# Designs tried in a protein design run: peptides against a protein of PDB entry 4ASU. Part 310

Target 1, 270 residues: chain A of PDB entry 4ASU
Amino acid sequence: ATLKDITRRLKSIKNIQKITKSMKMVAAAKYARAERELKPARVYGVGSLALYEKADIKTPEDKKKHLIIGVSSDRGLCGAIHSSVAKQMKSEAANLAAAGKEVKIIGVGDKIRSILHRTHSDQFLVTFKEVGRRPPTFGDASVIALELLNSGYEFDEGSIIFNRFRSVISYKTEEKPIFSLDTISSAESMSIYDDIDADVLRNYQEYSLANIIYYSLKESTTSEQSARMTAMDNASKNASEMIDKLTLTFNRTRQAVITKELIEIISGAA
Target 2, 83 residues: chain B of PDB entry 4ASU
Amino acid sequence: FTFASPTQVFFNSANVRQVDVPTQTGAFGILAAHVPTLQVLRPGLVVVHAEDGTTSKYFVSSGSVTVNADSSVQLLAEEAVTL

## One batch from the design tools (peptide; made by RFdiffusion4, then SolubleMPNN)

Design b2_p28_7_s1 (from b2_p28_7, 14 letters changed)
Fold by OpenDDE base, seed 4:
Structure b2_p28_7_s1 (fold): chain B 270 residues (1-270), chain C 83 residues (1-83), chain A 28 residues (1-28)
Amino acid sequence: as target 1 above (270 residues)
Amino acid sequence: as target 2 above (83 residues)
Amino acid sequence: DEALKEAIEAFLKEWEEKYKEKLEERKA
């Protein structure tokens, strides 16, 4: 490699480092906002899940239709955020299929579809795109919930899979249950709830679905931005190390060239 | 008793004396040891009566309220503001 | 100089490949 080639590569890596540093800063800003907004969202979402945890709603074994909702985004460069969700979706789908269940999939974010399209294309009902550009709102969650309910797929039970935020350096892919109106209404454990009107229960279920989706989006967003920040930091550090190595190599090569030229001058071979 | 909107928490696992909620079927008061129930909120006033005798008022939009067998209550409003 | 050049080129090529792989892994 000529000095020119090394210089060109150095320039390229320096540019990459600038980009990764910039992306880190953007991710950091988004993370800070997401983390602040996650605090109330978590209380809200956990509150919505309380019924399902306490009522211990069971789906009869003869019911075969299962819905998997994977929550992620459209944006890359965030480490294993998307692959973790997809991996758990695949595992869940396989387990359900082995149990004789019919499985359909909804993807929140285009990255889920991009990973699963080749192997699970026939199971996809819908994919929501344009996720991750702006912080998710309750309105966004409501739209997703409505689309799910209008999908025409009469599921008995479902699973929402998303990354739960633990810390700036840690997230965990988790699964929460979703139940159809019919499953909730027919559950024996619901008998303790007095005089529930069918319309009330329907509306309640719609809110519950929107609530859990909203919660999952907030957890996912926070996890994603944190992971991206970390990924970009690592990329920047790696680029820095490479720049240092190449700079040393450049200096050595330059000295070698100079030495060679000097020897040629001294020896009269020029 | 938990009372929250997507963007704000008003009560988190608090002990309260009574909560008055506006529901689609009518307003009702949630007391200690209230029977388990599920309700949907209508726009209206939520009144929280604390054990110390203080009363707080909130305006809520739509949402849900859950009274569980263990006497835990989750009031989840789409929008809520302190009055 | 040629040996050093080759070594540098090999290193850079390997790095570029690894970087592309990492980028693809991150896209995935």
Scores: peptide ipSAE 0.000, ipTM 0.789, DockQ to the pose 0.008; fails the geometry check
Fold by OpenDDE base, seed 5:
Structure b2_p28_7_s1 (fold): chain B 270 residues (1-270), chain C 83 residues (1-83), chain A 28 residues (1-28)
Amino acid sequence: as target 1 above (270 residues)
Amino acid sequence: as target 2 above (83 residues)
Amino acid sequence: DEALKEAIEAFLKEWEEKYKEKLEERKA
C-alpha cells in the first residue's frame, strides 16, 4: 500500500465518521421525541390489551388460521432491531405450522419483507412501506388496521410482534395477541360481559386493533431510534480508532520514505 | 380507572367514585361495582367524579370503554380535551 | 484493513531490505 492509498482510505473513513456522527445526532433527537410520545401511548396501548389479558381468551383447537404481524420500519442501520422481530416471527410461524395452523404474515415496514421474502413469501398478505420516516400517528395505525380487516383473510387469532422499549440500551422483542371478532364473541370468558350489541363489539374490536398497532409502532420506533443512536455511536468510535491506526501507519511510512530519500541524497553527494 | 388518548393520559389506574361516559347506546354512569361491559364512545362529555368530591369534565371524540370483572375501567378516547 | 496492513508490512519489509543492501554497499 502506498502513501496515496493510506491517504485515500483515511479520507474515506473520515467521511464515514462525519456521516455516522450526523446520523447519531438525528437519531438522538428522534429518540428523545419518541420516548416522550411513548409514555402516553404505552398507557393507551396497555389499556387496550387489558381486556385480552383479563378475559384469558382462548381460541378453539379446531380453529387453524393464525395471523402474524411483524412491526419494524423501512430504515436500516439500527443494529438487530429488524432481525430480532424477524427471528421471533420465524419461530412463531414454525411453531404454529408444527401445530397444524395456517399462518399468514403482515409486515409493517419494508425491512421485514426484505428479511423474510425468500423463506416466507407465500405467507405474506401485505407489507406496509414508508414506515419510519415520520413518527407514527394514530391515523397511520388506523389505516393499517383497516387494511388488515379488509384483507379478506379471516384469521381466528393472531400475534403482533414488535420491539418493546426498555431503556436507551435495551429493547425486548415481544408478542401480543390479536383476536378476531368471532373468537372474542364465542369465548366463554366473555360471558361475564353483559349483552353486548354485535355492532358495538365490532366497532370495539376495530378500535382495539388500531390501538394495539399504534402502541406497537410507538414501542418499535422508540426502540429503533435508540438502537440507531447506539449503532451510529459505535460506528463513529470504530471509525475513530481506525483513523488513529491508519494515521500512525501513515506517519511511520512517511518517515521511512523521508529517511530513504535522505540516504539517497547523502549517498549521491559522496 | 384509566383514561387516556394516544397522546395524553388523564388518569392512570386511579380510584374514582363515578365516571359518566357518552356511549352510542346512551350516556351511562360507571360506578365502582358496575357490571362488566364493553361500550363504544360517541362524541360527548366525560365527567369524572373523584373520591374527594371534585369533578373533572372532558370532551371526547370516539373510542372505547371497558369495565372489567375486577372493577378496573379503561376509557380510551381517540381524542380528548380537558374542559 | 487486514489487506492494507499486509500491504504496509510488505512495503516496510521491502524498504528495510533495500536499506540494508545500501548500507552494505557503503561498507564495502
Scores: peptide ipSAE 0.012, ipTM 0.786, DockQ to the pose 0.005; fails the geometry check
Fold by OpenDDE base, seed 1:
Structure b2_p28_7_s1 (fold): chain B 270 residues (1-270), chain C 83 residues (1-83), chain A 28 residues (1-28)
Amino acid sequence: as target 1 above (270 residues)
Amino acid sequence: as target 2 above (83 residues)
Amino acid sequence: DEALKEAIEAFLKEWEEKYKEKLEERKA
């Protein structure tokens, strides 16, 4: 490699290092905010799931329509955040298909679609884009919930798949159940909630769906920002090591050039 | 008793004496051992009566309230403020 | 030997100057 080539490469890597350091700082700031906002969101989301857990709602086996909602974002450079969700979605879809279920998919964030497009394109109902630039709001979740309810797909049961935040260095891909209004209304375990107006139950279910989506978005965002911070830190360190290696190579090459020229001078002066 | 909005928690698994909630069918009081029910909130006043006799008032927008068979209560409002 | 030493020193000095100029041009 010529000295020029090495210098060009050094400049390029130094620029990358600056970018990754900057991105790390941005991710750190977003992570700090996301973590604070996740605390109430967990209480809210877990509260919404309480009915389904306590009532032990079961979908009859003869019901075949299943919905998978994958929650991620549009933004890259965050390690295995997107691939982990996609992997879980694939596994769930395969298991459901093997059980004779019809599976449809909703993607929250463009990255899920990018990963699953070739293998699962026919199963996608809708993909929500422009996710991850701003912190998710309850309004955003409500829009997604509304779109799902208006999609015309009459699912019996569903699964929402997202990354649950554990710590700055750890997340876990989780699955939570989603039930249709018909499934809830027909569940035997719901008999203790008798005399509920049909309109009330419908509205209740709409809120429940929005609540769960909101919760999943908050968990996903926090996990993503922490993973991005780690990824950018690693990238910055790798860049630093490469800079050191190239600098050594540059110095060695320079010395070789000098030595060659000196030999020519000595040989000519002889 | 859990009372929360998406952005704020007011009560988290707390023991309370009574909670008055505004529902679409009217305001009702949730007492200990209340029968299981699901309701949707209308904009209005929530009053929480603590076991120590203290009373807290909140304004809520839309949302839901769940009373489970195990006497747990989840009050989830889209927006809520302390009054 | 002295003449060779002087020639080497002169070459190194010139090379260092050219190298510094090139580095500065690339930083600019």
Scores: peptide ipSAE 0.015, ipTM 0.780, DockQ to the pose 0.004
Fold by OpenDDE base, seed 2:
Structure b2_p28_7_s1 (fold): chain B 270 residues (1-270), chain C 83 residues (1-83), chain A 28 residues (1-28)
Amino acid sequence: as target 1 above (270 residues)
Amino acid sequence: as target 2 above (83 residues)
Amino acid sequence: DEALKEAIEAFLKEWEEKYKEKLEERKA
């Protein structure tokens, strides 16, 4: 019974190890691509945020509507990628609520909804699913931006929360601001931008939102693939260690059984 | 001066003499110390004039251009190709 | 010979019990 049980467990763990190794390789391939595509996306996205940083756009305190966009994916087995984003979303939502703000949430990726649904279901506007199977495109970001703008929720300002890629072993959950058209148009710091047509500004804002979303998706994807690769590597190593331990145990048990059988044979012949 | 698409960077914080951009309100040239402005790109030709007198031409689709008070410029095109 | 046999059997039994305990601890 004991040998059979060990054998069964060994087979199971070996199978898990094969799966985790395979997943590691897939994640590695996706990571390599994501990292290459992140380089231009970062320049593009940071460029889009430059206005907000340089103009120091501030939302008046009397404005109460705040939008939180959490960016992750639908796919699991990537360590703390989703929980990190969700944690920061919760913290931000609580802080804003304490400040008397109205908070609505958008989830990019189903995992955000899965984590926050129980506690924040009433604050969710929409969740975008089918994120993470394919690399995000600018078209995808544009669709999300348009749906957000057409949601009917007239936010004053918002926060996009995502994991920024640092290295193959490191990411950081970050927040970037988003502003409504009204907030931008009414900002005192924007007075230096004279004679801007309202239609131009509207279009500009649409691009800006799409750009920021695209950037966040690219950062998130790269971080996720890297984290998954690491997670699968760790799982594979743990499985390997367990296999080694069980193999040793199996061999010892087998020897004990053989010894017992030999003793029985010798004793029966006596 | 930064000029990029989602998939390609053409200029990253570069010093240039002049950039001609096609906007919805018309084509205009961005010179050093240009007044701050926001514009939306129309499909057309972007011409970058380098300090050494060389010119580079690009075709762009939609996008945005920002001229900031500090003379920094961000040209962000949805699609762009070198000509 | 019988004493040796008993000693070996006792050793094997003790070893089996310890082995089962270790297996259960690793499942937890």
Scores: peptide ipSAE 0.006, ipTM 0.784, DockQ to the pose 0.005; fails the geometry check

Design b2_p28_7_s2 (from b2_p28_7, 12 letters changed)
Fold by OpenDDE base, seed 3:
Structure b2_p28_7_s2 (fold): chain B 270 residues (1-270), chain C 83 residues (1-83), chain A 28 residues (1-28)
Amino acid sequence: as target 1 above (270 residues)
Amino acid sequence: as target 2 above (83 residues)
Amino acid sequence: LEELLEQLEAFLKEWRERYREKLEERRK
């Protein structure tokens, strides 16, 4: 490589390093906010799931329509955040298909669609875009929930797949159940709740779905920002190492060029 | 007893004597060992009666309340403020 | 690192394009 080539590469990597450092700082700020906002959101979301866990709601085997909601974002450069969700979605879809169930998919965030489009395009109902630029609000979750309920797809059971935040260096892809109004109303375990008005139950279910979506978005956002911060830090370190290596190469090459020029001058071969 | 909004937690697995909630079907009091029920909140006043005799008041906009068979209660409001 | 760099370059390209579009819209 010529000195010019090495210099160009050095300049490029230095610029990239500046960008990755900047992105790390931005991700760190967003992470700090997300973690703070996740604390109440987790209590709220887990509270919404408590009914389903305690009632042990089961979908009858004869019910075949299953909805998978994958929660991620539109933004890249966050390690395995998107691929982890997509992988679990694929696995779940395959297992359900093998069990003879009909599977439809909803993607929250454009990255899920990008990963699954080639293999699962026919199963996608809708993809929600413009996710991840701003912290998710309950209003955002409500809009998603409403659109799902109005989609016309009458699922019996579903699953929401998202990354649960553990720590700044760890997340876990998890699945939580979602149930249709019909499934809840017909569940034997819900018999103790029989004196519930149908309209009340419908409204309750709408809130429940919005609550779970909101919770999943908050977990996902916190996990994503943490992962991005880590990824950008690693990228910055790798860039630094590469800069050091290239600088050494530059110095060696420069010396070699000088030596060659000197030899040419001395030998009269120029 | 858990009482939370998306942005704030008021009670987390706490023991309380009574919770008065505004529901679409009417206001009712949740006592210890209340029968299991699901209700939707209407805008109104929530009153929490603690075991020590203290009373706390909250305004809620909308949401849900769940009373489970194990006597656990989840009050989840879209918006809530301490009054 | 190479994959990350490619993604970053793509991101920067998109950002620059959007920035140019915004500048052109303000000049009209």
Scores: peptide ipSAE 0.025, ipTM 0.812, DockQ to the pose 0.016
Fold by OpenDDE base, seed 4:
Structure b2_p28_7_s2 (fold): chain B 270 residues (1-270), chain C 83 residues (1-83), chain A 28 residues (1-28)
Amino acid sequence: as target 1 above (270 residues)
Amino acid sequence: as target 2 above (83 residues)
Amino acid sequence: LEELLEQLEAFLKEWRERYREKLEERRK
């Protein structure tokens, strides 16, 4: 490589390092906010899921329609955040299909669609875009819940798949159940709940769905920003190492060029 | 007893004597060992009666309340403020 | 900014592929 080529590459990598460093700082700021907002959101979301855990709602085997909601975002450069969700979605879809279930998919965030489009395009109902620029609000979750309920797909049971935040360096892909109104109303375990009005139950289920989606979005966002911060830090470090290596190569090449020029001068070949 | 909004937690697995909630079907008082039930909140006042005799008042918007067989209660409001 | 992000994504993709290739070569 010529000195000119090395210089050009050095300049390029230095620019990349500046970008990754900047992105790290942005991700760090977003992470700090997301983590703060996740604390109440987790209590809220876990509280909403408590019914399903305690009631042990079972879907009859003859019910075949299953909905998978994958939660991520539109933005890349966050390590395995999107691929982990997609992997779990694929696994769940395959298991359900093997059990004779009909599977439909909703993607929250464009990255889910990008990963699954080739293999699961026929199973997608809708993909929600413009996810990840701003922190998710309960209003956002409500919109997603409403659109899901109005999709016309009469699922019996569903799964929401998202990355649960553990720490700045750790997340885990989780699956939580969602149930249709019909499944809840017909569940034997729900018989202990006193004279629940059908309209009340419907409204309750709408809130429950919005609550769970909101919770999943908050967990996902926190996990994503943390992962992005880590990814950008690693990229910055890798760029730094490459800059050092190229700088050494530049110096060696420069010396070689000087030596060659000196030899040409001494030999009279110039 | 858990009482939370998406942005704030008021009670987390606390023991309380009684919780009065505004539901779409009317006022609902949750006592110890209340039968399991599901209700939807309407805008109104929540009154929490602590075991020590203190009372706290909150204004809530829409939401849900769950009373489980194990006597756990989840009050989840879309918006809530201490009054 | 979008162009820069695309360039960065392309770079990171190439880097990951090269890194995977190097890891596979070391396992052989």
Scores: peptide ipSAE 0.027, ipTM 0.815, DockQ to the pose 0.011
Fold by OpenDDE base, seed 1:
Structure b2_p28_7_s2 (fold): chain B 270 residues (1-270), chain C 83 residues (1-83), chain A 28 residues (1-28)
Amino acid sequence: as target 1 above (270 residues)
Amino acid sequence: as target 2 above (83 residues)
Amino acid sequence: LEELLEQLEAFLKEWRERYREKLEERRK
């Protein structure tokens, strides 16, 4: 019974090791592509955020509605990628609630919902699924932006939380601001832009949201693929060590069984 | 001056003499010390005049252009091609 | 493939738990 059990376990772990090795290779290929596509996306996204940084748009303290957008994916097996975003979302939501703000949440990727649904289900507006199968496109970001703007939730200010890519071994969870049309139009710092048509500003804001979402998706994807590659490599190494240990146990157990059988034969106890 | 699409960067924090952009309200030229403005792009031609006298032409589909108080410019097109 | 993925997820969960335990033991 013991030898059979060890053999079954060995077979299972060997299969897992094959899967993790394969997943590592796939993640490596996707990472290489994501990193290349992130370069222009970062310039594009940072360019879109430049207005908010330079204009120093502030939301009045009497405004209470805050939106949190968490960006990740549907896919697991990528280390702390999802939990890091969720942790920061929870922290931000708690801080805003303590400040007397109303908080609503949008999840990009099903994993955010999976983590936060039990504790924050009442705060969720929408979750976007089918994230991570294909590299995100500007079209995808535009759809998310449009859905947000048409959700009927009249937020004053928001935060988009995502993993920014640093290197193949490092990412950082970051927050960028999202502003409503009303907040932008009423900001004192926007007075220098007084000759702007209301329709132009609305269209501009729609592009801005799409741009920021697109940027966040590209950062998130690159971080995720890198983290998955590392996670699968570690899993493969751990599986290898376990295989070695179980193999030794198998050999020892086999020898013990043989020895016991020999003793029984010699002693005439069978 | 920054000019980019989601997939390609044409200019990154470059100094240029003038940028002509097609906007929904009409085409206008952005020169040094232009007043701050926000505009939305219409499909059309972008012409970049570099300080060295080089002129580059691009076709853009849609997007936005921002002129800030510090004279920085962000031209962000959904799609752009060198012409 | 789905069953294999579930098994892999379960395995990785167990591994993470063991790894955390080992890290805690090393800090003690």
Scores: peptide ipSAE 0.024, ipTM 0.816, DockQ to the pose 0.011
Fold by OpenDDE base, seed 2:
Structure b2_p28_7_s2 (fold): chain B 270 residues (1-270), chain C 83 residues (1-83), chain A 28 residues (1-28)
Amino acid sequence: as target 1 above (270 residues)
Amino acid sequence: as target 2 above (83 residues)
Amino acid sequence: LEELLEQLEAFLKEWRERYREKLEERRK
């Protein structure tokens, strides 16, 4: 490689390092905010899921329609955030199909669609785009919930799949159940709630859906930002190492060129 | 007893004596060992009566309240403010 | 910016591949 080639490569890697460092800082800021906002959101979301956990709602086997909601974002460069969700979605879809169930998919974030489009395009009901540019709000979750409810797909049971935040260095892909109004209304375990008006229950479930979506978005966002921060840090370190290696190569090559020139001068071969 | 909005937690697994919530059909008082129920909230006042006799008031918008068989209560409001 | 992001993505892809190779070499 010529000195010119090495210099060009050095410049390129230095530019990449600048970008990764900048992205790390941005991700760090977003992560800090997301983590703060996740604290109440987790209490809120877990509270909304409490009924389902405590009532142990069972879906009859004859019910065949299952909805999978994958929660991610539109933005890349965050490690395995998207692929983890997609992998679990695929696994769940395959298991449900093997059980003879009809599976439909909703993607929150364009990356889910990007990954699953080739293999699962026919199962997608809707994909929500423009996720991840701003922190998710309850309003955003409500819009998603409303769209789901208005989709016309009468699912019996569903699964929402998202990355739960554990720490700055760890997330876990989780699955939480969602249930249709009919499933909840007919569940034997809900008999202790029999005095509940149908309209009340409907409103309750709609609100619950929005709550769960909101919670999943907050978990996903926090996980994503932390993962991006880590990914960018790793990229920056790798770039640094490469810069060091190339710098050494540059110096060696430069010395060789100088030596060659000196030899040519001394030998009179010029 | 858990009382939270998407952005704020007021009570987290706390023991309370009574919680008064605004429902569409009127005010609903949740006592200790209340029967399991589900309700939706209307805009109004939530009053939390602590075991020590302290009373706290909140304004809530829409939301839900769940009383479970294990006597756990989840009060979830879209928006809530301390009064 | 898009071009830079593409370059970054390509770089990260290459790095991931090399990292995997290194991990596999350490397991031998």
Scores: peptide ipSAE 0.022, ipTM 0.821, DockQ to the pose 0.011; fails the geometry check

